# Peptides against a protein of PDB entry 7UQJ: the designs that were tried, part 95

Target 1, 160 residues: chain A of PDB entry 7UQJ
Amino acid sequence: PELYQNFNITPPRGVLFHGPPGTGKTLMARALAASCSSDERKITFFMRKGADILSKWVGEAERQLRLLFEEAKKHQPSIIFFDEIDGLAPVRSSKQEQIHASIVSTLLALMDGMDNRGQVIVIGATNRPDAVDPALRRPGRFDREFYFPLPDVKARFKIL

## One batch from the design tools (peptide; aimed at target 1 V58, target 1 (a further copy) K56 V58)

Design b2_p25_4 (made by RFdiffusion4)
Pose (drawn by RFdiffusion4):
Parts: C-alpha cells; sequence; structure tokens
Structure b2_p25_4 (pose): chain A 160 residues (1-160), chain B 160 residues (1-160), chain C 160 residues (1-160), chain P 25 residues (1-25)
C-alpha cells in the first residue's frame, strides 16, 4: 500500500469483461474466486447474476444494492462479480421503466459517489458492452475493460 | 442581504451540475462538502440519493423528502446535494408508476416553499439534463445550471 | 349576476390553465386571489395544490375534497383553484395508485354535482395537460382552456 | 453454453421486470 501511497494514486478497482460468448469471462471469474479462497488472506467473493436484486416492492432493489455494497465495506478484502451486467445495468432510457434507470443511478452513486466504497473490486462480465450505461464505463468504476476474443491459433492449441 | 434588497431580486438557492461522465461534479460536491466543515461558521451538508428516499409504503417517500427539507431548515445554513437527480426526479409520465411523479411534485412544492433568504442551497448532479423534469429546471427551483465540460488543453494541463 | 344572467350564458364549471413552465399561470391565480383581497361574501378564493390533500389515510383526502367543495357552496360565489392539478388528478391506469384513483372518482362526482346556476368556479393549472385524467376534460367538467404560451417580443419587453 | 444460458436468463429478467407497488399502513 506504500507503493500506491508513494504517489497519490488509487488502484484500479473495476474491470469489465467483454467479448463473444464462450470466450472465458465467467471461467476467469471462477478461477479468481477459487484463487481468492486459498491464499489464506480473506478476499470475500460476492457473486451476483444479472438482475438478482429485482423486487416487486418499491425501493427494495436499490436497498439490496446498498446492502451488497455495504456488506462489501464490512469485510475490506471483498470482491463483487456481476455476471451479465448488461441485464442489471442497461443504458438509461426514458422509454423503459424507472426501476432500471433507478438501479443504474444507485450503482453509479455506490461505485464513485460521495462516500468512498472501500477496497471493493467490482467485476462485470457482459456479452453486450454497449448495453452497459456509458457513465458506468469510466475510470473510478470499471476502469479497465478486458476484451476476451475468440482464440487465435496458438490459443486454440493451448486450450485443446 | 441589503444588496439583494436594493435590487429587488432573490439569491439563487438551486444549482444543477451537468456534464459528461468524469468531469468534476461529484468532485466539486465533495470539495464543497469539505469546505462546509472547516470554517468559523458552519454550513451543514445533507447528502441524498434515490435509495434513502424511495419507500414501499404509501406516503413514506414524500415524508422522507419533507423531513430532509425541514431538518435542513432547522440547521439553517445548509446545502442539500441530490446526486444522480434524474433517478430521483425523472420526467413525469403517465406510463410510469405514480411514486416518481409524486416525488417530483413533492420536490417542486418543497422547493417553492423554502426559506427565501439563501439559507438552504439545493445542488443536484444529473449527468443527463434532459432526463430531469422541466418544472425543476426552471428559474425558481434550480436557478443555475453549471455545465462541467470535457476539459480543453489548458484545463487538461492544470488537471494533469 | 344581474347583468350576466340576462343573457342565459352559463359560467364554466372547470377552467384549465395550461402551458409551458414559467409562463405565468400561478401569477394569474395569485392576481385573482388579490382581486379577492376585496370585501367578504364575494369571490371567495381557495388555493389548493396537487399535494396537501392526498394523505396516508384512506378517507381524509376524499373527505377533505368533499369538505372543500361544501365550504365552497357555503359561501355561494366562490372559486377553487387547483395548482398542479396533474398532481391531484393523474391518469388512472394499472400502474396508478388507489388513493389518487379515488380522488379522481370523487372530484368527478363533485363536479357533476355542482348546480347549473354557476356560483362555484374551479380553476386548475398544469404544465402537462395530457397528463391530467381524461375524465375531467369531458363536457360538464374542465372544458374551457387557456393556453399560456412563451412570450413574444413585445410581451418580453413589458415583462423586462 | 453456460455463458449463453446466463445471457438468456439476464435478457429475460431485463424484459420482464416485476411490477412494483406500495402498501398502505
Amino acid sequence: as target 1 above (160 residues)
Amino acid sequence: as target 1 above (160 residues)
Amino acid sequence: as target 1 above (160 residues)
Amino acid sequence: AEEEAAAAEAADRLEHPPVQHRLPH
């Protein structure tokens, strides 16, 4: 931590996995979760699938998001993986419902808002990155974007 | 206050920060929240978002807004910051649930019934200005609209 | 009435001020209420909003609307003004609440219960006219309309 | 296949959100 405090830099804490289906996005997330449970320093893994937080009550989806990010603050070494994040956080449109744009606005305020979110890495895997809200694809929330391509020749050899 | 009585004008009590993502809106609100808590006279900063207003009960979201504005009047030199305000106050539509138009109507009434002395300032950052209701963007509710643009060369040099 | 009842032209049961925001609709009702700054028994003015009638309870909103209309009949020549009548009477649909739908179901029955010797006039204002419920715009209700447009050049010169 | 099934489930949840309502007191 002194190497990041040597400068006035904060580490990148957000990655957006994107690429075609079957290219290794969830596999890489699974390998990262299995590696986080065997290094004997507790990196807590939070798994979230699509719109897992959607509820029929008003304001319960934003409450579940706030609780997920808070429980992430309780244990500092924690990770949040959002599988199929284009279904949870679509581009905010006036035509669609307010529960969607309200979830996106809560996610924006919880990733880079007024209060610091802590040592929480946020990973999102998507097949449709341009269905993710563009305000979620900037540094401070999903700094990096890993493009997982279809494998080339050497990579297919290695996979096989 | 005599300058604002000599000319028959009311000081603006509302600002709408708007601009592209990552251009300085939450940063300015964070710098103003730190400047509210330093000096010999204290300004009280009230931070809000859509999650700690929206409720599942009838008449509880507008009651939380009223409690916010009454508590800010009590601590009278005050700032109220609504982040991602297009999620809290979308454009009123009959094809949406009634709670969003009811929140926009309660917010319009509470802003039209403030102290009328420049004591409660209301600051909102929408990232998208068209999504916010036009009734809130008229002078009298959010008087000033600060456009935080993408920085030009001298601004990029100063930021770097 | 000695003059206007000679010709049998009935006064309107419901007159609707509609237009863009900031066009002076609340000013006209405030100026008509200052024309109620006159002696008693003539042009009693009631200033209500699309809020401060609706409540948590199930009967106080309709009971209060029936009482407002009864006090309007008690003082014979009277005017009821509903500012932001889309807040009190939104469009009834299947995303609509039950308390607003019953407010509309009582306001319609109270406007059809108003007699033909027109001594109570109900003026209502909105910035979005096709967001008020369609039933109050039917004949025998809010049927005469006043469009308040943005000002032209001479009008802006007078305003300045 | 797994990633395509997860993308179909996420598209279904996006297209059919629950209708939210409120309860009286």

Design b2_p25_4_s1 (made by RFdiffusion4, then SolubleMPNN; from b2_p25_4, 16 letters changed)
Fold by OpenDDE base, seed 2:
Parts: C-alpha cells; structure tokens; sequence
Structure b2_p25_4_s1 (fold): chain B 160 residues (1-160), chain C 160 residues (1-160), chain D 160 residues (1-160), chain A 25 residues (1-25)
C-alpha cells in the first residue's frame, strides 16, 4: 500500500515475483512489508505456500483461502504472500486438475473480489512463472511481474 | 558465538557483510543471531546504524560505542550488528573527516581490545565495501567478509 | 569449504538451515557460497529442491542425486544446497514412502561416502525440521543445525 | 538516492518486520 501510495499509483492487487530459487523473492516481499510498516501503520504479513494449500487443506483449501483473504481484510493494511504459487498449478492428474482448478478459480475470484480501495496486496512468488496459470497473470490479479534473476555469473565474480 | 563454538573455532571479532542494498545482509545477521540463540543460550543482538552513530551521537559517538561494547560484553553471548558501517566512512568534508576518523579509531580500538575469549561477534553490513576503512578489514577486526550480490544489474532491469 | 578452512575446522558434511519460510535460508546458503568464493577459488553452487527431486525425477531421483554429488566433487570446492529438504520426507502413501525412503537412503549413503577431505558442503533448508528424517540429522550428515526464526515479536525483544 | 532511501527504509523495516501470520489466528 504505502509504497504505491507514495508513488500515487493504484496498488496492483497482485505482484508476481518470479525467478530461480534463492533469488530473494520471499525476502523482498518481507522487506516490502517491513518498509511499508511504520510505528503508526503496522502491516500484517500473511504467508502461505502454494504446495501447502494443495496438500494440507485437502477438501478445505477454498475455505482456507477465503478465510485468509477475510483475515487479511480485517487486519489491513496487509500483505498476502504466496510462496511457490506455481504449486497451485494443476498437476497432470485429472482428479487433481479439478481440485487445483477449483482452488485456482477460488483465488481468482478472491483477487477479483478485492475492492481497489482495500489495503491488501497479494504477492506471489514462483520459480516457474510459466507454470503459473495465465489467468492469474491478467490485469487486476498478478498484473505486475518482477523477475529475480540468479546473481549472474559475472556478478558472482564481483562477489568473489 | 555458538556457531563458532559448535565448530570449536575461535570466533572472528568481526564479520563484514557486503553487497548492494536489499541483498539481505541485515536479515542474515538477524538469522545468524537467532540461529545461534538456543533455549539454553540466548544471544543478545545489538543493532546500530552507521549513519545514526554519526548523526545522533554528535560528540558522544565514541562513548556510545564504548557503552555498546560494554553492554555486549555484559550480555554475552552477543552480536553487535552495524548496519551501513560504510556510514562511518568519512565524507569528504574536513571537519566530518576528523570526527569520523575518531569514531572509526574508537571502533578499531574496541575491536582490538576484545579478548579472544569474549563471546561477542561484530557484524558490519555495507553496500559499499570499498568505502569501509581498510583498517577495519584487517585481521582481528572484520577479518571475514561475506558478499551479498545483487541479482545482476541487467537482471534488475528485467525486474522493472 | 573456505569458511570452515579459514576457521581451521573440519567442515561438516551437512548443515541444516531450518526455520519458517522466507527467513532467508536460501539466501544465506548463496551468501555463504559467494563469501567462500574468491577470484582464485570459485565455489560451485548446486541447488536442488526437495520436492523437485521427488516429482521431476520419478524413477531417476537416485541417479540424479549420484550425478549431483559427482558433479559437486568434480567442481569442488562446491556447495550443494537442498531447498525444502523436508520435501524428501515420506508422504503418507505407502508407495511414495518406499520411493522416498530409497531417495533418502541414497542421500544418506552419498553423505556418508563423502571423504572428510572433500571440499563439498551440503546445505539443507527446511521449514519443518521435525519433518526431516532423523537419520539425516546424525553426525557426519546434517550434523550442524541453524534455526532461522520468524522475527517473532518475543524473539525481537530478546534480540533487542 | 530514492533506491537507497527505499533500501534504507527496507533495512529499517527489516529492523521492524511486520507481524507475520504463518497460520490463521
């Protein structure tokens, strides 16, 4: 919120942090949450893992996503960080595809249902941006993308 | 302390975390502090900012550094984290150069005065390792350096 | 290697970085790799994800682990970073349990087979240290553990 | 300058990380 308010920009509903593992996507999300948190305005940071949404919440994942967005709205300004959002991507098994499609559809609906006036930012992190459903990458969802490259080999040499 | 004790090593007096901003140097220092803290052995983490040492402690910076090291010694095992230790680097104004030189000399003396048996680790973080006084980077001071790369500048431009 | 060599310590074969997601475990591993790399002595950093070992390498995971350790040995000094090593933990399905047990047994054998003279460090990162097979946490394997806590408010007060 | 201020604020903010809810309260 504040980062975008300070720029007089409409905060995206969702930001996709993509890049190889260990490029600091989660760290950046935390740093952004922290940078937007002041003594007067604490940001609540919600973290979920895409794989955990699918594996731990078998049969309740949709409900847990709804509850997450409700809690984020209650505790706004808030950041919802989805680590490994590519873990919400359908795995090739037909029964899982339906369950995954339902969970993704719920996430889409929740992101679409966020009022532009809400102080909830959703950050998705992935190592596989191409594995993220293109529907999540549409305007009003994860409509801003940030690539977190590996420290390039040449930059590695300056690290050395 | 514990990280080094668990390895039966003499802890370095100082570790320099260097690398561009947002590379997680401060988070790393906190994570190290927390990782070295057990239920049985709590590490006390002291954090100071190099710029704050110069700006807030005008005329008392040397005393505040001494007090910081004394408190760290009283509360050992301890970590002293200097964020932006390059902020202790002299800015080209002659009057500041003398004050900065005095503060740096005090830090040097405090690091040199630490008994090898003390369980105090000093971590300096900087975005500008070349702006850190070479005297701080000598053996028995910040004698271990950890570089925190940016994801390469070209790749940062792909984030934008 | 060099971090431990510079301390005149026998490098542990494995270091377990554990703590909640986004606490900088992967970033730490990269920073350690970078810090141990010099212009003269480049460290090769190998990264694998525990879940990818299980999911992508169906039927070849053991072979891929062997190849990884062989490549790490060829390119020593090397760091092998296993992100989400708890992803190698058995999922409650009996057939998966056997495959997972076989993969874990292969990893155990590879870690046990590393000569103490080898310049290969294995770093495992997990959000669930209790989900890591206790056999991996034995001496000569992941025999050093580093906790990366959430900056819990109570832990903050012990750090402050 | 702005990126450094933002990084310094991010560092200050890393000094005061937000309340992190890993589970729903």
Amino acid sequence: as target 1 above (160 residues)
Amino acid sequence: as target 1 above (160 residues)
Amino acid sequence: as target 1 above (160 residues)
Amino acid sequence: SEDLEEAAEAAKALANPPEVYTELP
Scores: peptide ipSAE 0.000, ipTM 0.204, DockQ to the pose 0.052
OpenDDE base, seeds 1, 3, 4, 5: peptide ipSAE 0.006, 0.000, 0.005, 0.000; ipTM 0.198, 0.208, 0.259, 0.311; seeds 1, 3, 4, 5 fail the geometry check

Design b2_p25_4_s2 (made by RFdiffusion4, then SolubleMPNN; from b2_p25_4, 17 letters changed)
Fold by OpenDDE base, seed 4:
Structure b2_p25_4_s2 (fold): chain B 160 residues (1-160), chain C 160 residues (1-160), chain D 160 residues (1-160), chain A 25 residues (1-25)
Amino acid sequence: as target 1 above (160 residues)
Amino acid sequence: as target 1 above (160 residues)
Amino acid sequence: as target 1 above (160 residues)
Amino acid sequence: MEDLEEAEKAREALENPPERFTLLP
């Protein structure tokens, strides 16, 4: 948050946290939300799991995503956090692929429909960035990516 | 392990971390593992996701659980961390219930078969403790439970 | 970073991460730094340990802090991360207290001397927020604090 | 198997980060 203000960078609409499991991606998103909230300015934090969007909202996932974005907009400033966002992309069944494609299409449309001036940030977290639909990773969506390394010596070298 | 040795406390066989998503359960398990590891005494940490046990190990999940516990015993002192342990319990399909029952039965047997003298701790994490099979939550299994609160609305107010 | 821009919040000069050891404070700081870096805009991350400032820089700690802030300013946008910032405050020896007081005084002056328009963020991490000099926690310094909870003290007491 | 060697390397890398580095995406 603060770093982008100081840098005169247009804040991304969406931030992708990626890295091995247990690297603190979800904790990071919560900490960011908490950091940006003040006594004067409460930030509303919405959380969903990618797998829950598919399993709990079977047949209503698109509607629930729309409602989520509407609620986030109504309660600005807000953060929408999608944990395990790659879980929106089920791999193997043709029926699941169709449901996935529809849900992802809805999420794309919702992210594209966010006014650049809006006080809604979307954070996605994944252990598998390559399993996230490339369309979600384009400019104006999850266009900022944060690698949460397991600090293996080689990952130490990539942070170096 | 070391923390319990220092206190002459019989280490629990299993610890259940439960609480809302993004409360740091997975990070805590890693942090505990790291905190219990010293230069003199390395702890081996094994991680599995409950959903992965079902999806990746279809037909071999029981064998893979056995191998996991054998490896953990071989590399003592060790921690086995099951993230989303409620994901071992699929809800609705009779065929999934049978597969679940077998996997859970295997996990129960493995936890019961852990010699009290072993330096293996099992940590389960869930967002839905009530979705975890009650048999896993009995003495000698996940008999210690830790609630990961959302940072209380008041602690949210102090971070605010 | 981005969240503060979207919210028209004046970014704090300093952010204090506090909470028990292994709660991911250091990981969080690195992830934030990575988050603010893009292909187009590299952020320079500087890290120091509080204990290292005292032990490695005996007699030169003040100069090294000044050089650190100068380098951070020269390589803007940048983050300075102080891990174990409470380690700047040695408890027991009168001589260490004097050295501490001087180092802390220098850090205070450096943080106060940062132009609000500068692209330098300071992150401090500690396991002991009450051991951090209250002067560092005032507005314009580490004026934002993030608690990294362990699972509740009661849960910790049940692990104990 | 994500082994603690990776989590320890994780901790070690967090504990002993470079004094200066540029974060790459």
Scores: peptide ipSAE 0.016, ipTM 0.229, DockQ to the pose 0.036; fails the geometry check
OpenDDE base, seeds 1, 2, 3, 5: peptide ipSAE 0.014, 0.009, 0.000, 0.006; ipTM 0.254, 0.216, 0.203, 0.252; seeds 1, 2, 3, 5 fail the geometry check

Design b2_p25_4_s3 (made by RFdiffusion4, then SolubleMPNN; from b2_p25_4, 19 letters changed)
Fold by OpenDDE base, seed 1:
Structure b2_p25_4_s3 (fold): chain B 160 residues (1-160), chain C 160 residues (1-160), chain D 160 residues (1-160), chain A 25 residues (1-25)
Amino acid sequence: as target 1 above (160 residues)
Amino acid sequence: as target 1 above (160 residues)
Amino acid sequence: as target 1 above (160 residues)
Amino acid sequence: MEDLEEARAAEEALRNPPKVTTELP
C-alpha cells in the first residue's frame, strides 16, 4: 500500500496469491499489511477464510461480505485478506450452483463497486488458482496474481 | 531441531538467512525458534539487531556479544538471532576498519569457540549476503545459507 | 532438526504449529521439510489439508490416513504435514461425533503406532489450537507446540 | 538488561504465546 502511494500507482483492487500450500501466502499477506502500517498510519487488516464465510454464515454470507467491505472502507487504509478464497468462490460446478453463485456475484459486485481511489486492497490466497471463479480473476478484481513458488528445496534443507 | 537428531546431522553452528528485504527471514528465524520450543523444552530465543549492537553499545559491542553468547550458553537450548547481521559484520571497507574489525573478530571467536555439541544455534539474517564479512560465511560459522527468494517480482510490484 | 540431534532428544512424533493465520506455519513446515533434506539425504514431504481429507474421502479418510502413514514410512526420512489440522480433528462436539471420532481415533492410533525410532515426523498446522482434539495434543502425539506470533510490527516493515 | 528483557519477552512471547485468539476484528 505505502509503496503505491509513493509511486502514484493506482493500487490494485485485488491481488491473488497463489502457489503450493505452505509457500507463505498467508504470511506474506500479513507481512504486507504490517509493513504498510507505520506508527502514524496503521493499516487495518481484515482476515476471513473462504470456507468459514460459507459454513458459518449459511444464508448470511452475502451480508457478511458486504459488512466486511463496509468496515474495511470505514477503517481505511485497509487490507481485506481472504485465505483460501477458492473455498469462497469455487469454479462453478453444476450441483452447488445456487449458493455459490450469489456469493460470487456479491464478491464481484463488491470488488467492482470499490472506487479505484479507495485505500482498500483485497488479497485472496489460494493453493488452486484454477479453482477460483475466473470472473474474480478479471481486470478490476483479482487482476494481479502472485505465484509463491516452493522455496527452493535446497534452501529449505539447512533450516531444520 | 528434532529432525536433525533423527538424521544424525551435525547441527550448524551458524545459519545465514539471506534474500531481498521482505522475504520473511526474520519471521522464519522466529518461527524456527518457536518451533524448537516444546512445552517441556523451551528454547531460549535471543534476538539482536546488527545496527543496534554497533549504535547502542559504542565501545561495549564486544562485551555485549560475549555476554549474549554466555547467556545463550547458560540458557541452552538457545537460538541467537542476528537481524541485519550485515550491520554488525560489514565487509571490511577502508575508512571504518578498526571498530568493525574488532567486532567481527569477536563474533568469529565466539562462533569458533562454540563446541559443535553446544545447544546454541546462531542465525544471521541479511538482505545483502555479500555485505557480510566472508570470514563469517566459512565452515564452522555461518556455513549454512538460506536464500529467501522474492515471491515473483511481478508479485511484489502489484502489492506495493 | 539439527538442534534435536545434538541433544539426543527423542524426536517428537508430532509437532503442532499454531498461531494467528498468516504467521507462516505452512511456510515454516515446508521450510523445515526442505531444511532437513540434504543433497545426499532427501526428506520426503507429504502434505495434506485437514478439510480435504474429510471432504474428498468421505468414508475413506481412515484408509487415506493409513496409506499416508505407510507411504511416509516407506519413504523415510519423511515429514507428514497436515495443514489446518483443526479441520481434520476438531474438538469432539456432540452432534457430529461419529465420523470425526473414527478419523481422530485412526490418527491417534497411527501416531501411537509410530515407533519412536521411525524417521517420520508429523507436523500439524492450525490457526486454532484449542479447536484440535486434546487427545492429539498429548505426549507421544502432537506433544510439541510452536506458536507463530505475528511478526512484530518492526519485523514486518523489513519484509516489504 | 533491557535488551535481555526484550529477548526474554520475545522468548516468552514465543514460549508462552499469548492465546491470542486475535480474532482480527
Scores: peptide ipSAE 0.000, ipTM 0.197, DockQ to the pose 0.042
OpenDDE base, seeds 2, 3, 4, 5: peptide ipSAE 0.000, 0.000, 0.000, 0.000; ipTM 0.182, 0.298, 0.223, 0.285; seeds 3, 5 fail the geometry check

Design b2_p25_4_s4 (made by RFdiffusion4, then SolubleMPNN; from b2_p25_4, 17 letters changed)
Fold by OpenDDE base, seed 1:
Structure b2_p25_4_s4 (fold): chain B 160 residues (1-160), chain C 160 residues (1-160), chain D 160 residues (1-160), chain A 25 residues (1-25)
Amino acid sequence: as target 1 above (160 residues)
Amino acid sequence: as target 1 above (160 residues)
Amino acid sequence: as target 1 above (160 residues)
Amino acid sequence: SEDEREAREAEEKLKNPPEVYTELL
């Protein structure tokens, strides 16, 4: 929120961090959450792992998503970070179980239902952007994408 | 601090993180602040954006810098992170307004005035190390530099 | 290597980054890799995800680990970063498949076979240090541990 | 109800998101 307020930019509802494993997506989300918090405006950072929502909340995952978005709205300004979002929102065309379709639909509805004026930012991180439901990558949802490249194996870090 | 204490090394007064945008400089500073804290020794992490010190604190920027360093000293061990430090400490030869010269001079004095035994580390991050006043890059100030390369030139972060 | 050379410290063979998800372990490893490279001494950063070694290299995981360590030795100074190392090296007492036991044994042998004078550092990152084989956490292997706390407001960083 | 208790515990687990309050002081 504040990062975007300071830039006079409308915060996207959702930002997708994508790139190979360990490119720092999860950490960038945390550091953005951190960087958006000020002394006067603490940003509440909510973190969920996509696969954990499916596995730990079997039968209640939709309810838990709703509660997460409500709590994020209550504690504005806030960031909801979904790590491994491809584990939560697989492509609808994947022959994956009916449970995923319902959860994806709920997440879509929650992202669509966020007021653009709300100080809630959703960040998704994935190693596989093509494994994320394309419906989540539309305007008003994860409409910004940040590619985190591998440091190429040839990526010579230079400390001077 | 603790990373340096555990290694029996004198922490540099200042470390400059430099490299192209999106190379994780800001994030590394946070992660270092993170990694330097312990259960028994909480590192206080102070973050300021260089341009914010100039723009939000017009007329009080020097005072705010002094207060920041005092607060960091009070809450030792601590890290002061200046993101976009080139926005705070432009090269003195730049025809930029008299206000920058005074702020740079204050930051120089604060870094020079830090006791080497103090558990205060200053980290500056910039995309443009050549835009930072060379006086800040001298021994006893930002005397260590860390280049954050782009992940290889082909791996443009596409902010879409 | 250079960070340790500049500090006149023997680099540990292995460092374990542990802490809750998204605490910056992966990024700290990258940024330490960045922060260990100089202009004169480029550090080569090798990254692998633990689960990927098991899943992508079914039947060749041991060979791929050997090749990784050989390549890291060839491109000294170098860092090998294992993200989600608990996915590669589960606790041997886990009733998990025989393939894990062989891979863990190979990783142990590779870490033991590293010359302490070698400029190869191994960094493992995990959310679950207790899920990592305790044999990897012994001296001459992952003998340093870095706790990455959640930035709780009460952020107790512990470097162990 | 047990559902309200689980909802409260889930709300408490949500209120205690692993407090990634980075105090940017």
Scores: peptide ipSAE 0.000, ipTM 0.199, DockQ to the pose 0.028
OpenDDE base, seeds 2, 3, 4, 5: peptide ipSAE 0.000, 0.000, 0.000, 0.000; ipTM 0.212, 0.197, 0.236, 0.273; seeds 4, 5 fail the geometry check

Design b2_p25_5 (made by RFdiffusion4)
Pose (drawn by RFdiffusion4):
Structure b2_p25_5 (pose): chain A 160 residues (1-160), chain B 160 residues (1-160), chain C 160 residues (1-160), chain P 25 residues (1-25)
Amino acid sequence: as target 1 above (160 residues)
Amino acid sequence: as target 1 above (160 residues)
Amino acid sequence: as target 1 above (160 residues)
Amino acid sequence: AAAAALAALEADTSPAPPLTRTVPS
């Protein structure tokens, strides 16, 4: 931590996995979750699949998001993996419903808002990165974007 | 106050921050929230978003907005910051649920019934200005619209 | 009435001010209420909004609307003004609440219950006319309309 | 009958039910 405090830098805490299907996005997230439970320093893994938070009550989806990010603040070494994040956080449109744009606005305020979110890494895997809201693809929330391509020759050899 | 009486004008009590992502809106709101808590006279900063307003009960979201504006009038030199305000106050539509148009109507009524002395300032950052209701963007509600642009060369030099 | 009842031209049951925001619709009703700054029993003015009638309870909104209309009949020559009538009478659909739908179902029955000797006029204002419920725009209701446009050059010169 | 139904609704002192929304498919 003194190496990041030596400068006035904050570490990148957001990655967006994107690429074609079957290229290793969930596999890499699974390997990172298995490695986080065997290094004997507790890095808590929070698994979220698509729009797991959608509810028929008004304001319960935003409340579940606030609770997920808060429970992430309770244990500082915590990680949040959003599988298929293009179904949870689509591009905000006026044509579609307000529960979607309201979830996206809550996610924007919880990732880089007025209050600091803590040591919470946020990972999102998507096959459609341009269905993710463009305000979610900037540094401070999903700083990095790992493109997982279809494997080349040497990579196919190694996979086989 | 005599300058605002000599000319027969009312000081603007509303600002709408708008601009591309990562251009300084939450940063300015965070710097103003730190400047509210330093000096010999204290300005009270009230931070809000769509999650701690929207409720599942009838008449509870507008009651939370009224409690916010009454509590800000009580602590009279005050700032109210609504982040991602297009999620809190979208354009009113009959093809949406009634809770969003009812929030926009309650917000219009509470802004039209403020202290009328420049005591409660209301600051909102929408990242997208079109998504916010045009009744809120007229002078009398959100008087000023600060466009936070992508920085040019001298601004990028100063930021770096 | 000694003059206008000679010719049998009935006064309107519902007159609708509609237009873009900031075009002076609330000013006209405030100026007609200052033309009610006259002696009593003539042109009693009631200033209501699309809010402060609707409540948590199930009957006070319709009971209060029936009482407002009964006080309007009690003072015979009277005007009821509903500012932001899309807040009181939105479009009834299947995303609509039950309390607003019943407010529309009792405002329609109270406007059809108003007699032919027109001594209560209901003026209503909106910035979005095709967001008020379609039933109040039927004959015998809000049928005469006043469009309030943005000002032209001479009108802006007079305003400045 | 419509006036009686409205008078029975005006006599109703109960609170309104919670708000609900449709989950999108």

Design b2_p25_5_s1 (made by RFdiffusion4, then SolubleMPNN; from b2_p25_5, 12 letters changed)
Fold by OpenDDE base, seed 1:
Structure b2_p25_5_s1 (fold): chain B 160 residues (1-160), chain C 160 residues (1-160), chain D 160 residues (1-160), chain A 25 residues (1-25)
Amino acid sequence: as target 1 above (160 residues)
Amino acid sequence: as target 1 above (160 residues)
Amino acid sequence: as target 1 above (160 residues)
Amino acid sequence: EREAALAAREADRSLHPPLEVEIPK
């Protein structure tokens, strides 16, 4: 976070961790969070599961996202980690459009409204990057993507 | 760092992070730096951009590299992160040979002069590993390389 | 570790880092370890090399593994990092079956005996994931795998 | 609702103790 300010590096607003299930995305995000923390500069790590925001907060999901980003800003430097972000901001499909559209719009606005100088990094993890709304994967949002490859499928089949 | 000493593991002198732009190399390097810090053992993280050392310090670049490595040694355990290292140590091309040759020679000597027992790790990040002088990618220098893959190009084309 | 308890995320009992030599697996594992440490919550990092446990402790290797897991449990939250884990738990081949079978059985039992609520994470690093006993790569053991790709071989051949 | 959201935030803050991990200066 300050490392980005001090080096005039525009911190990535968002980083998308993607790859098959079991590739350590959640572990790596936790590692990145704890790693961006040092004794002098505690980074606050906020974690949310995408499906939980939709299921626990039907009708409040937008407000919960706003509160999360405000809390992350208040406790900066901070990392917001969305596990299973494809459950929060799925690709806009024709049948469930309205509720998802509003949540996606709010997340887009929150990511766009992060001042480039902010000490808030957003990390999204997904097993299905193609199921994340393309608008979230544009510059100024989740513009950095890290692929977590599977071990070669041949190695995995010998395990079964 | 101490973990390397305590385990008699020769720490990699240098690690090269490479992959397409937007793959999170800078974030991972910062993450590695802050992650190698614990409460008892603050790791000092030095960050430099390769192009900045050339542009801001024309004629002083060698001295700035020496100072950086001395400061990193003084504040060990430490990590030196070169973002866009291909801008600092480009492949020796015929037309700008002399200035680049001296900077590359200095960086080579500094990496070779790191005692194998040193608590200093050098991380280079580049989008163009082939544009980094091959001499830097040899054993005892950037001898460890980490590839940051793009998300599948098919996933990216649906975003545009 | 507590992040896993608090999020009701069953922490991966084990994460396998694999990929060609020189891809930064050991560096990333150390980074993950130190990254999971915060000022308030020191994570104890235990590191062992797989070949060292076999070579230094012939006949004591099982006891040394038990002691390592007990020490990691005593100092939780903790990370156990096995570098070159393919040297500790090689695929069961017909000619050296008995000694390897007992060590592998002990490591399996220790990983299975880690209560899902434990603040102990096991990280294995290998250059040869296919040389790791398939039983270790099953759910509840090294069920998360992270691939460290090489830079494209064409980039490496220009360095020779 | 606000108190439940604050209590859920405090519970979530207690459940998600910030990984106060420091970046050394």
Scores: peptide ipSAE 0.005, ipTM 0.192, DockQ to the pose 0.062; fails the geometry check
OpenDDE base, seeds 2, 3, 4, 5: peptide ipSAE 0.000, 0.000, 0.000, 0.000; ipTM 0.273, 0.201, 0.289, 0.330; seeds 2, 3, 4, 5 fail the geometry check

